# Designs tried in a protein design run: peptides against a protein of PDB entry 3H8D. Part 53

Target 1, 122 residues: chain A of PDB entry 3H8D
Amino acid sequence: DMKRQQRFFRIPFIRPADQYKDPQNKKKGWWYAHFDGPWIARQMELHPDKPPILLVAGKDDMEMCELNLEETGLTRKRGAEILPRQFEEIWERCGGIQYLQSAIESRQARPTYATAMLQNLL

## One batch from the design tools (peptide; made by RFdiffusion4, then SolubleMPNN)

Design b2_p13_3_s3 (from b2_p13_3, 4 letters changed)
Fold by OpenDDE base, seed 5:
Structure b2_p13_3_s3 (fold): chain B 122 residues (1-122), chain C 122 residues (1-122), chain A 13 residues (1-13)
Amino acid sequence: as target 1 above (122 residues)
Amino acid sequence: as target 1 above (122 residues)
Amino acid sequence: PAWQEAFEKLPDY
C-alpha cells in the first residue's frame, strides 16, 4: 500500500571496543533505517572500520530490526528522524540500488515502498 | 498516484513593512509547502501579526505557489526542506484538517496525497 | 548488536 508513511531514521553507535574509551577515542558508526509504515524496509550501517552493511526486508530479516516502528521509540527520539534524501543519498553511495535490485531479481526481497520505487525507476 | 514523493518545505519571510528595519525589528513569518510529486498540495503561512493562512490545491490555486517543485528551487535551498511531521504538526494546530475536510466535502479540493490521507483517517 | 543498544541511549523529547 503506497499510502503508508515512509519514515527514515539515523542513530549513532559506538563500537563495542570503543565503549570504555575517552570520547575523543570513540569512533562512531551510524545506523540507518527506512520504515515503510510500521515495518522496516531497509537498514544500513556505516562503520568507521569496515564496509557499509546494506540490508533489505525479506532477504535480510534476521539481521534487521525486528521491532515495528512504534516499538523502536525512534519517533520519540529527537534528532533520530531524517529526511528521505538523507537516507537515500547514503544508500545510493553505498550501492543500495544494486543491492536491492539484486534482491528483487533473486526474489529474496519482500515488496516494499523501496522495491516499488526501484521498479518504477528501472 | 501514491508513489509520488511527498516533500515538505519551510522558508522564512519578512513582512514588507519590516524589510528595511534592523534585524531585531524584523518579525519573521513562515511559508510552508507540501509538494505531492511535482505539484503543491498544501500551502501554509504563519504570520507574526495575523492568523495563519491555510491553502489547499484545487480550492486555493490562485493564492498558492504556481511553480512546480523543480522550478521553486526549494530542493536546492539548504534548510528549506523539513520533515513531514514538521509540516503536519503546524497544519494540525492551525486547523488544517478541518480546512481540507471542508474543501473535500464541498468538492473544491483537488485529489492529492493529503486528501487521500485524510479520507483514510476519517 | 551494538546499534540496538543505541536505541536506549537516545534521549526522548
Scores: peptide ipSAE 0.141, ipTM 0.647, DockQ to the pose 0.633
Fold by OpenDDE base, seed 3:
Structure b2_p13_3_s3 (fold): chain B 122 residues (1-122), chain C 122 residues (1-122), chain A 13 residues (1-13)
Amino acid sequence: as target 1 above (122 residues)
Amino acid sequence: as target 1 above (122 residues)
Amino acid sequence: PAWQEAFEKLPDY
């Protein structure tokens, strides 16, 4: 528990359809990740033209990053790491609290730091 | 344990002797803090003309911030919060690992996230 | 998904 470091990351992405367009015609999305120790606990994707995607460990494992934190190389990418609040602020705005709560209630969520924090909040 | 958020802060300070000098003649120091939940776990001070000061909970309580995190207002100060690594990098350079280890060995350190992490490292 | 390629686009330290 206490021995798992919580780290948060954000990277921009370009939609596949925009890859070969001029820079001014590329709309950026944002990929967010919360790692509870080496393993991802939450993932969030902001898209320029569709609703945000929320993903939680246990429920959405197949759609989430399968690499452990070290394997991602995110810790070595300049500007990728963000403050916890920079993640949580967006997570909350996107309905992440309700999404994770529902996953816990349906017993789909794997226990993580995020589930523990939510259970402490309620 | 798991339910305590680890947060790190840095603020500049001006030496008392430089308070009334012209801006170009004020040498900035830096005050660093690690909060384990609401309570400070580690404090560090970088000075322009003297050795760094390292302080750990339990051992140095009288020299450390006595306010809980909310009382400090640090969470509401723009630019004060820093990434964990921004603290740890300086802490390590200043000999913080050895300082905390010594405090643990002498039973002066209060158990914190920092002590738990160090015990996990060794 | 597009984010998978984003790992390769970020500069290293």
Scores: peptide ipSAE 0.140, ipTM 0.651, DockQ to the pose 0.652
Fold by OpenDDE base, seed 4:
Structure b2_p13_3_s3 (fold): chain B 122 residues (1-122), chain C 122 residues (1-122), chain A 13 residues (1-13)
Amino acid sequence: as target 1 above (122 residues)
Amino acid sequence: as target 1 above (122 residues)
Amino acid sequence: PAWQEAFEKLPDY
């Protein structure tokens, strides 16, 4: 249902190898999530030392956050929630449109708000 | 169409009577808007010295922002865009649910994302 | 993945 709330989140993470280093030597990554209602639709990870990881529901369920939105506690984390464009801008830069399109074409993508929006743009 | 982007904005305003006073004597109000795609769906004004003003599309068109979203320039104003919940929390506190419900029942409300969401909650 | 440990890094409201 397109009436579901679309909510977006971003949290920083530190690489395991940098966990105990001095602050200046800790390079941050960023974890992004798009929730279509209670269920994750897209996930994205920006790393300081490797290519971004893009994940879409249906195709990448085993690699995506397994918790529903309420279970994550993200809605209660100060500063975690971001504007839709703050997610989409990075998603687009990382090739997310092509990634999701390929997942749709291969019939691997679960229908979500994201798939519906993409199909409206094509 | 429920697929339209729902975007929310907040900007401060200063009362005309306080416009030329010292900063400590200027009481700020807050102007809020909900845009359902390009068109305004709800508007809200918080004042320092009078009750909040609630406005809904269809009923209050003459009192609401007359510009479509792009014309407002709000999307380009840093810090103006807010999260949906940042709007909804204030809307609810100000009696917006009842206000919109009454507008629907009186057939004065134009159908919007807001009317659709309200009807899903009732 | 490293992000799984990050949920607890941000303060609650």
Scores: peptide ipSAE 0.141, ipTM 0.645, DockQ to the pose 0.647
Fold by OpenDDE base, seed 2:
Structure b2_p13_3_s3 (fold): chain B 122 residues (1-122), chain C 122 residues (1-122), chain A 13 residues (1-13)
Amino acid sequence: as target 1 above (122 residues)
Amino acid sequence: as target 1 above (122 residues)
Amino acid sequence: PAWQEAFEKLPDY
């Protein structure tokens, strides 16, 4: 309901292959998350050398962050929280609308704010 | 319901008394707004030389922005949109919780996301 | 995954 905050987060990560390289040779990836209240609704990963990864609740639970928002500590990390549009812009660019739609149609998606918004759009 | 986005905005303003002064002598105030979907829920003004002003929907309609969010053009102004916490931190510091609570208790507040959240807190 | 370590590396407020 209305009481579930929609909060969005982004953190950089270094790919495992670059962890022991010089800083100048470490390519950053970006991890994005959308939390619908305490629980993740969408996750997205931008990688420097492979296609983006899109994940939606219900379908991709085993690949998504398993912690509730409070447990992640993201709310306490400076610069981690981003505006909704900063998530959605990347999500849309990565084909997230179609990905979530397919998950809904296949009945794999758990209902979230994201699924509700998509259903409003279509 | 869940479909109403909670969006927060901040814009600077120059007080009327300083509008014709040199830039170095213009004291900036800050105008803040919380929109619960298309309609304003809370408004807040930080002034350089007087106490902050707090306004809540239902009680203070005549003093608040009368435009719906789309009409304001705020969504199209770069840097206007802020994180919820950036609004709430100032709101709390200015006594906004008590102000809204009093408006609820006096039955002057229109139900909004803000009133619902406050009721969850108490 | 690599992003899991990022949670620990980011500074807190």
Scores: peptide ipSAE 0.139, ipTM 0.648, DockQ to the pose 0.681

Design b2_p13_3_s4 (from b2_p13_3, 6 letters changed)
Fold by OpenDDE base, seed 4:
Structure b2_p13_3_s4 (fold): chain B 122 residues (1-122), chain C 122 residues (1-122), chain A 13 residues (1-13)
Amino acid sequence: as target 1 above (122 residues)
Amino acid sequence: as target 1 above (122 residues)
Amino acid sequence: SAWEEAFAKLPDY
């Protein structure tokens, strides 16, 4: 149902290899998620030293967060929730439109708000 | 169409009577808006010295912002856009659910994302 | 899970 709440989140992460380095030597990445209601629709990971990782529901379920939105606790994490455009702008710059389109065309993508919006765009 | 982007905004205002007062004597109000796509769906005004004003599309069009979202320039105002919950929490506390429900029941409310969500809640 | 542990590190409201 397209009436589901679309919620977006972003949290920083530090690479395991940098965990014990001095603060100046800890390179930050960013983890992004789009939840279509309780279920994740898209995930994105920005890294300081490698290409972005883009993931879409249906295709990449094994690599995506398996927790439903409530289980993540993200809604209770101060500063974690972001505006839709704060996600979409990065998603677009990382080639997310093409990635999702490809997943739809290959019939790997699970229908979500994201797939519906893309179909509205094309 | 429920696929329309739901966007929420908040800006401060200062009463005309306080325009030329010292900063400490200027009482701030807050203006809130919910846009369902390009069109306003709900408006709310918080005042330091009087009850909140609640407005819904269809019923209160004459008192609400007549500009479409693009015309407002709000999307280009730094810090103006807020999360849905930042609007909804205040809306609920101000009795917005009852206000909108009453407008729906009286057939004064124009159908919007807000009316649809309320109908999903009841 | 790994995800639960990751999210637990974030400050709560």
Scores: peptide ipSAE 0.216, ipTM 0.652, DockQ to the pose 0.464
Fold by OpenDDE base, seed 2:
Structure b2_p13_3_s4 (fold): chain B 122 residues (1-122), chain C 122 residues (1-122), chain A 13 residues (1-13)
Amino acid sequence: as target 1 above (122 residues)
Amino acid sequence: as target 1 above (122 residues)
Amino acid sequence: SAWEEAFAKLPDY
């Protein structure tokens, strides 16, 4: 359903390996998500000391958030929701267009609003 | 096209009659807009001293912004763009659901994302 | 899950 609401979120996260370190040794990253209706379509993780992680539904389901939007509680987290452009700007800088395009071409991407928008652009 | 981007904006405005008054006598209102792709779907005006004005495409075209989104320059105004819920919360409080519903039932509303969402809800 | 724990640390409305 192309009428599904597109919602975007950003939260800070600490790497699992750093969770038990002293505060000074906890390197903060940023977790980004695009939800196409209730289901995640894209996920992006910015890290302070390694390349960004880009993930797309269908291809990377095993590495992506398995919770539906309501289960995440993100809609109830103040300041977590961001504008589409706040997501897309970072996605583009990280090579997200090429990543999603390749996933579509290899038939690994699940159809989402994101895949439809990209196919519309090309 | 149900793939159209839904974008929401809010800007302060001064009443035309107050434009030439001293700053202390200028009562600020708020102008809200929902754009369904390039075209406005809903408009809302909050006033300090009169009831809110609710406007929907098709019915109220003569009273609504005639500029397409790009022509407005709203996308280039820092802080003008708001989250969907920031619009909808006010829209709901002002009776926007009933207003749009009545416009649909009277066949006065132009089909938009907003009309589709309302029809989906009912 | 790791995701649940991450989300739980964020302040609620």
Scores: peptide ipSAE 0.218, ipTM 0.652, DockQ to the pose 0.486
Fold by OpenDDE base, seed 3:
Structure b2_p13_3_s4 (fold): chain B 122 residues (1-122), chain C 122 residues (1-122), chain A 13 residues (1-13)
Amino acid sequence: as target 1 above (122 residues)
Amino acid sequence: as target 1 above (122 residues)
Amino acid sequence: SAWEEAFAKLPDY
């Protein structure tokens, strides 16, 4: 298989409902992404007051970032890129392994670096 | 091919000749490593007063870290791990692409993620 | 898109 660069990003987001509130009332969330080459493989959203959202390519394409990595401009955003482990640690804590595994078993997951790594782990 | 995690590290080093000097006289160098899974694929050493040293698996095994990644303890050293681009930027500046290419052409380089990526680039 | 707007809010290098 062709090797692709694995890159991980994290950005803060403010909930739509909080966008026009005073700064002290804007609850910060976090948006995470894993790009397998140019395309997103996993996405994760942390919220201050609801469960995390986990998304995997193939299964959740309609809810995930549709832009390729270059189109996002994330590689040009200072502080956006994070270490793989910084993503994986949160992914694991949020039940990402089980989520991706279920997506594979149901044949919903698109093959990615993430699916390959999970198959190597099991 | 089996997928492996690519991890990059940087640590400072003090030259042996400076080890017992006053702190102001200790010239800092930098040691860089790329691990392709458990084993080192590339090593790079930056010096304050001599050319950089570039090393690639297969060709330079005798001069490179002989420990597997876990044995190094680098994954447990705070601040040691760096982003892929933080390694690649320096690698490119130091002529690493040409160095690795020459090692491939001379059949000295062991196949690694780095060699595969270089072949994808050319 | 919503993604473009989100990314645009982040500072560039």
Scores: peptide ipSAE 0.218, ipTM 0.667, DockQ to the pose 0.472
Fold by OpenDDE base, seed 1:
Structure b2_p13_3_s4 (fold): chain B 122 residues (1-122), chain C 122 residues (1-122), chain A 13 residues (1-13)
Amino acid sequence: as target 1 above (122 residues)
Amino acid sequence: as target 1 above (122 residues)
Amino acid sequence: SAWEEAFAKLPDY
């Protein structure tokens, strides 16, 4: 449903999957998320010393936040929510358009607001 | 099309229609706008000494901003863009839900993202 | 959840 709220969030983080790794692997970064209604559509992780991580629903579900938006509590966290463009600008810089496009073409992407918007653009 | 970007803006203003009135009628307020893609869907004007003005597309076109989003330059004005909830919170407080609902029921509202969202809520 | 732990560290309103 394209009537769902599109909400974007940014928080500083250490990747949850890295919590038990060596200190050098516990690098602080920026975690971005796009929620299409209650469900995550895109996730992006920026790190100082490694390439950005881009994740799209369907393809990367196992690496993405498994919580729905309400479960994250992000809507209740001051300063977490960002404007769509604040997400999209970084997404684009990181090659997100191509990444999502490839996921669509390979039939790995779950249909989301993001896939629909990209399909309109292309 | 429900795939259009929903963008919200807030700027301080003196109502254009009041520009030639007496100084006491040139009251500074807050101008809010919801753009459904390039077209305005809702407008709201807050004033210190009179009731809020609520405007919805279709019903109030003549009183609303006639510029499309790009023509306004709002996307290029620092600090003008606000989160959806920053608009909706004020809209709700001002009685916007009832206002829009009445416009829909009277067949005065043009279909927009706002009308669609309200129809989903009711 | 590891994600829950991460989000729990963030301040609420």
Scores: peptide ipSAE 0.219, ipTM 0.655, DockQ to the pose 0.442

Design b2_p13_4_s1 (from b2_p13_4, 8 letters changed)
Fold by OpenDDE base, seed 3:
Structure b2_p13_4_s1 (fold): chain B 122 residues (1-122), chain C 122 residues (1-122), chain A 13 residues (1-13)
Amino acid sequence: as target 1 above (122 residues)
Amino acid sequence: as target 1 above (122 residues)
Amino acid sequence: SELTPAFQAWLAS
């Protein structure tokens, strides 16, 4: 049911490798999530010194958030929620369209609002 | 400084692959952490259908908790904190001693209370 | 996963 509410979130994180370093050497990354209703549809991680990580439901479940939206507490964390375009703009810049397309074509992607929208785009 | 407070925690988690399944098919795993002062020293994950995952600071930083103890909120989560032996018993059963020993010998492990205690044990 | 249970707990708190 594509009538599910689409919500997007962004959280800063410090890389595990940097957690013991002095503050000046702790580079901040960004964790992004697209929730299609209660379940995550896309996840993205921006890092300061490595390529972005793009993840899509079905294909990358083991690497993605395992909690439903309500369980994450993201809805209650001030400043975590972002606009759809704030996610999509980064997703596009990181090659997300091609990544999701490939996942669909290989039959690895679980159907989500994201897959539906991509199929509309193409 | 080995005078740091040693604290241990356990949290249940649902595997990402199971998050979309019916409740009866969601197998619960267990996430364990040993904090040597503010920083995690050892992490362990028990799963219902795969081998346990053992992780030690220095070697496995990228797979371990990146938050310091206070940031995690574990100290404020009712039922999360466990006794040292509740961690160690599982750690030993899962081959943690051998795992940490190997990490020390390969110079991959960061010195922690855990490494010190192991060196006392051996 | 980058979102460990500890991180999840932080989010929920």
Scores: peptide ipSAE 0.207, ipTM 0.642, DockQ to the pose 0.096
Fold by OpenDDE base, seed 2:
Order: structure tokens, then C-alpha cells, then sequence
Structure b2_p13_4_s1 (fold): chain B 122 residues (1-122), chain C 122 residues (1-122), chain A 13 residues (1-13)
């Protein structure tokens, strides 16, 4: 019974509204993902001009990556993979602990490594 | 003054909620895009269990592809590119003409090849 | 913003 590998990724994106603007006016955001094995557990979006978006599996499925890890190609994208702490640091700063906790308590979160770790933490 | 090439693409997607289900329970949708030169002009999503999503540049920027055509890699994805009529047929069936017309009349649509063609049609 | 199919294609390229 091998435990699922936790892998984290980050890639930049430009807002759709800015895509046709001059480069200097293209404000960059960041797309983050935590994969618990093949399936996404958490997703996070940092925006240049709006609050961060936090998403957790089960609760926010419709807004999260629909691809399994291998399908995304993230594992083959140079520079996309990040260290766990590189994700967690941002997650924590964005209020992710509270967000996931609330999702668990409201019975919206699907059990993942993230939910387990949080429940061990608290 | 070379006119922008109109290119159309279609690729399947699986709903996020279905990504971890058995293959037989993964209902497939279709993602369509019309690029007016490098920039998306229209986007369309066919879903197996909900109404189609129609999106037009200017009005729906936040929900549309944020990448320019070359960035998407769609031009290099085998089987992704479709004929104009293959897009338009679906667009028309989904009420795209009325949708774009309304976007123009409400001054929400950004001028594109699509807006020009519609205005020539009417 | 979820990874759209277009973004997926970008990642795969």
C-alpha cells in the first residue's frame, strides 16, 4: 500500500482581459496546484488586483483543474514543480488553513492528504 | 495590411467533478475557440448535462482563454483545429448569433472578426 | 481560473 506522492506546481498566467494589452500592462497572476497522487487536492490563484482564490477538492470541483496530474503535463513542464513549502507558505498567507477547515466542517471537502494533514495539525 | 487569419479549434474536456470517476462515468464536454489572429474572439463550451456556454471577447474576457493562439499550442495539437463551419454550426445552434448581437448592442463586445461578420450579416 | 484545455495544451507543448 504505497502512499500517494504529494506534488505541488506553480505556473504564471495572464488575465484574459489583459491578454491583448501591451506587455507592460499584462499583470501576471499565479496558478498553484497541490496534487495528492493523481488528483488535485488544492488549487490556488494569486491575482495582481483581486483577492486570492482558494479552492479545495470536493467543495470547489467545478472551478478546479479537471485533469489528473499526468494529463496536465505539469510534471513535464520545466520550472512548474515547486516544493511543498513553497505552496504551503502562500496557502497559509491566503487563509488556506481556515478555508479548508471550514470546508471540512461543512462537509464539503473531499478527503485528501490536505484534509488529513489539517486534521492532524489541529 | 494583412488580414488576420481566422482559426477555429475544438478539444475535449472532462468536468472537474468527474475527473476521478471511472472512465464510463466521465461525461465529456467540448471546448471550442475562435481565434481572430492571435486573440480569441469567441469561446464555446458544450456540456453533457448543462446548457452550452457562449463567450465573446470583451464581454466575457474573465472566463475566456487567457493565452494567445501561439501560447495555447493549439496549432500544434493534432486534431484540435477545425473548419470554420464546424465551429459556426455549433455556435448558431447554441444561439451564438443572438448572444453576440446582444453583446454588441449592449456595447460589451470587443470588435473582432466575429462582430464584423455579424454586422455584415444583419 | 481552472486550467482550461488551452492551458493544458500549453503545458503539454
Amino acid sequence: as target 1 above (122 residues)
Amino acid sequence: as target 1 above (122 residues)
Amino acid sequence: SELTPAFQAWLAS
Scores: peptide ipSAE 0.212, ipTM 0.653, DockQ to the pose 0.094
Fold by OpenDDE base, seed 4:
Formats: C-alpha cells, sequence, structure tokens
Structure b2_p13_4_s1 (fold): chain B 122 residues (1-122), chain C 122 residues (1-122), chain A 13 residues (1-13)
C-alpha cells in the first residue's frame, strides 16, 4: 500500500580491511536505506575506492538488510534519518533508475513504493 | 599482546529472505564474535537450514564485522556477551579448529589470540 | 548484509 510511510536512512561504515588501522587510514563509506513502511525497498552503499553498490528488494534480498525497520534501531539513532531527496539524489547519480528498471523488466524486483514511483516516471 | 581481554558475544539475526515474513516463518540464526582486545578475531554464523559460516581475521576480513569492539556497542547490549566456552564449544563443533588451522597454514590468518591458542593446542 | 548484528547493536546502543 502506497499509504506506507517512506523513510530514508544513512550511516557511515568503515571497510573491514581498515577496521584496525589508524583513523587517518580508515576510508569511510556510506550505507543508505529506503524503507517502504516496515520493509526495506532499496539499499545503497557508497565506497571511497570502488563503484557504488545498488540493491533492490526482491532481486537483492540476500545482500540487503535483513531486519525490518523497527528491528534496525535506525529510527532511534540520532542523525541516521535523512530526507527523501538526500537518498534519491545519490540514487539517481549512481544509476539507480536504470538498475531498478532492469530489475523490474527481468521480473526480479518485488513491488515496492520505489517500483511504483519508477513506473510513474516512465 | 596476549594481555588483551578476550570477549565473546552472540546476537540473533533473521535471514534477509525472511525479513518481511510473519514471525512464525522467520527462521532465526545466530551471530557469534570473538574479540581479541578491540579487534575481532573470529566470527561465526549459525543458520537453521544451511552450514555454519566460519570466519577468521586476516582471511575473512571482508566478510567479518568491520567495527571495533567499542564501536559495535556489544559491550553495552544486555545479554549479548557470553562466556568463552559458549563460543568455543560451538566453534569446535563447527570445525573451527580445522578452519583456523588451515588459515594459518595457508598464510591467510592474522595473528590473534585464537591463532596463538591453537598453536598451543597443536 | 552490511547492516550486521553488530551494526544493529551499535544502532540500538
Amino acid sequence: as target 1 above (122 residues)
Amino acid sequence: as target 1 above (122 residues)
Amino acid sequence: SELTPAFQAWLAS
């Protein structure tokens, strides 16, 4: 149901290979999530030295957050929640529209708010 | 330095494929971690319907927890910390001794408390 | 998942 609240989050992460390096040698990445109600719809990971990772519900479930929104604790972490455009702007730059479109066309995507909005865009 | 405190933790997780199923259809796994001081030394994941996943520092850094101990918040999560034997008993049942031994022999393992103890065992 | 149980603990702390 499109009545579900769309919420977006961003948290930093440090690469596993850098976990025990000095701070100056830890390159920070960014983990993004779009929740369509309680369920994740899109996930995105920005890295300082490799291409972004785009993930969409249905297609990439095994690589995405396995917790529902409330289980994540994201709603209770100060500074984690971001505005829709803060997610979408990066998503678009990373080729998210094409990625989600392809997932829909290949019948891999689970219907979400994101798929619905994309179909309205096309 | 073997003077570092060895701490062990266990947290449940739900499979990504089950994240939006009813509770009765969510099969619970278990995430285990051994921290050698601030740095993770071993990680283990138990699943209800697939083999356990064993991970050791150096070899499996990209698949292991990227946060140091304090960053995880595990030390502040009620019920997360477990006794050493609660980790080791499961580790041994899952073939952890052989796994770590192989990682040492292949020069993939980072020296940790775990590698030192194994070398004392052999 | 990049949002591991460790991350969950971090978020919940």
Scores: peptide ipSAE 0.213, ipTM 0.649, DockQ to the pose 0.096
Fold by OpenDDE base, seed 1:
Structure b2_p13_4_s1 (fold): chain B 122 residues (1-122), chain C 122 residues (1-122), chain A 13 residues (1-13)
Amino acid sequence: as target 1 above (122 residues)
Amino acid sequence: as target 1 above (122 residues)
Amino acid sequence: SELTPAFQAWLAS
């Protein structure tokens, strides 16, 4: 239901190709997740040298976190959890509204808190 | 150098497409890693309904673990570490020798303990 | 990219 707790997380990652480089040459990306209750609703990846990756439940399941929230350990990772707006601001900047809208319109999106909120916004 | 400690790990994973299914319908795969010192040399993924995925350093960096061994936390995860033969047996069954050999011959493989051992074997 | 098993382990550590 839409009464599920909405929780948001962000963790850094290093590009696989940079793993052997000196620290100064390891450009940091950012992995974002929105969990609608136990299950991920949206995922986002920011990279230093390529376009953002936006993913929404239903459409992009094969590319998204396969674990439920508790299994991820994110709730236990210090500094991982972020505020809703900290996620949404980036999501909006990266075209997330349009991406999710398209997924809804194409019937690819699984209904989530995110889809519901978008439908109210538009 | 080839005096680096060789360590092997195995952890289960659930297919992303199965994440929302009932437990009985979540078919378990297996993620394997061989670390040559701090860096991964080989990675392997076994799945219940598709061919094994074999990955070797140098060739498949973008698809392999981007973290060094210590960063992964695998050394601290109970039950994750396995014996060399527990890895190698599966690797061999899945055609890992041939895969690594091809990567060496095509000059795609980064030299590792694995490449060195293979060169002695063949 | 997916949150790999390695990342899960990292998060849990």
Scores: peptide ipSAE 0.209, ipTM 0.632, DockQ to the pose 0.095

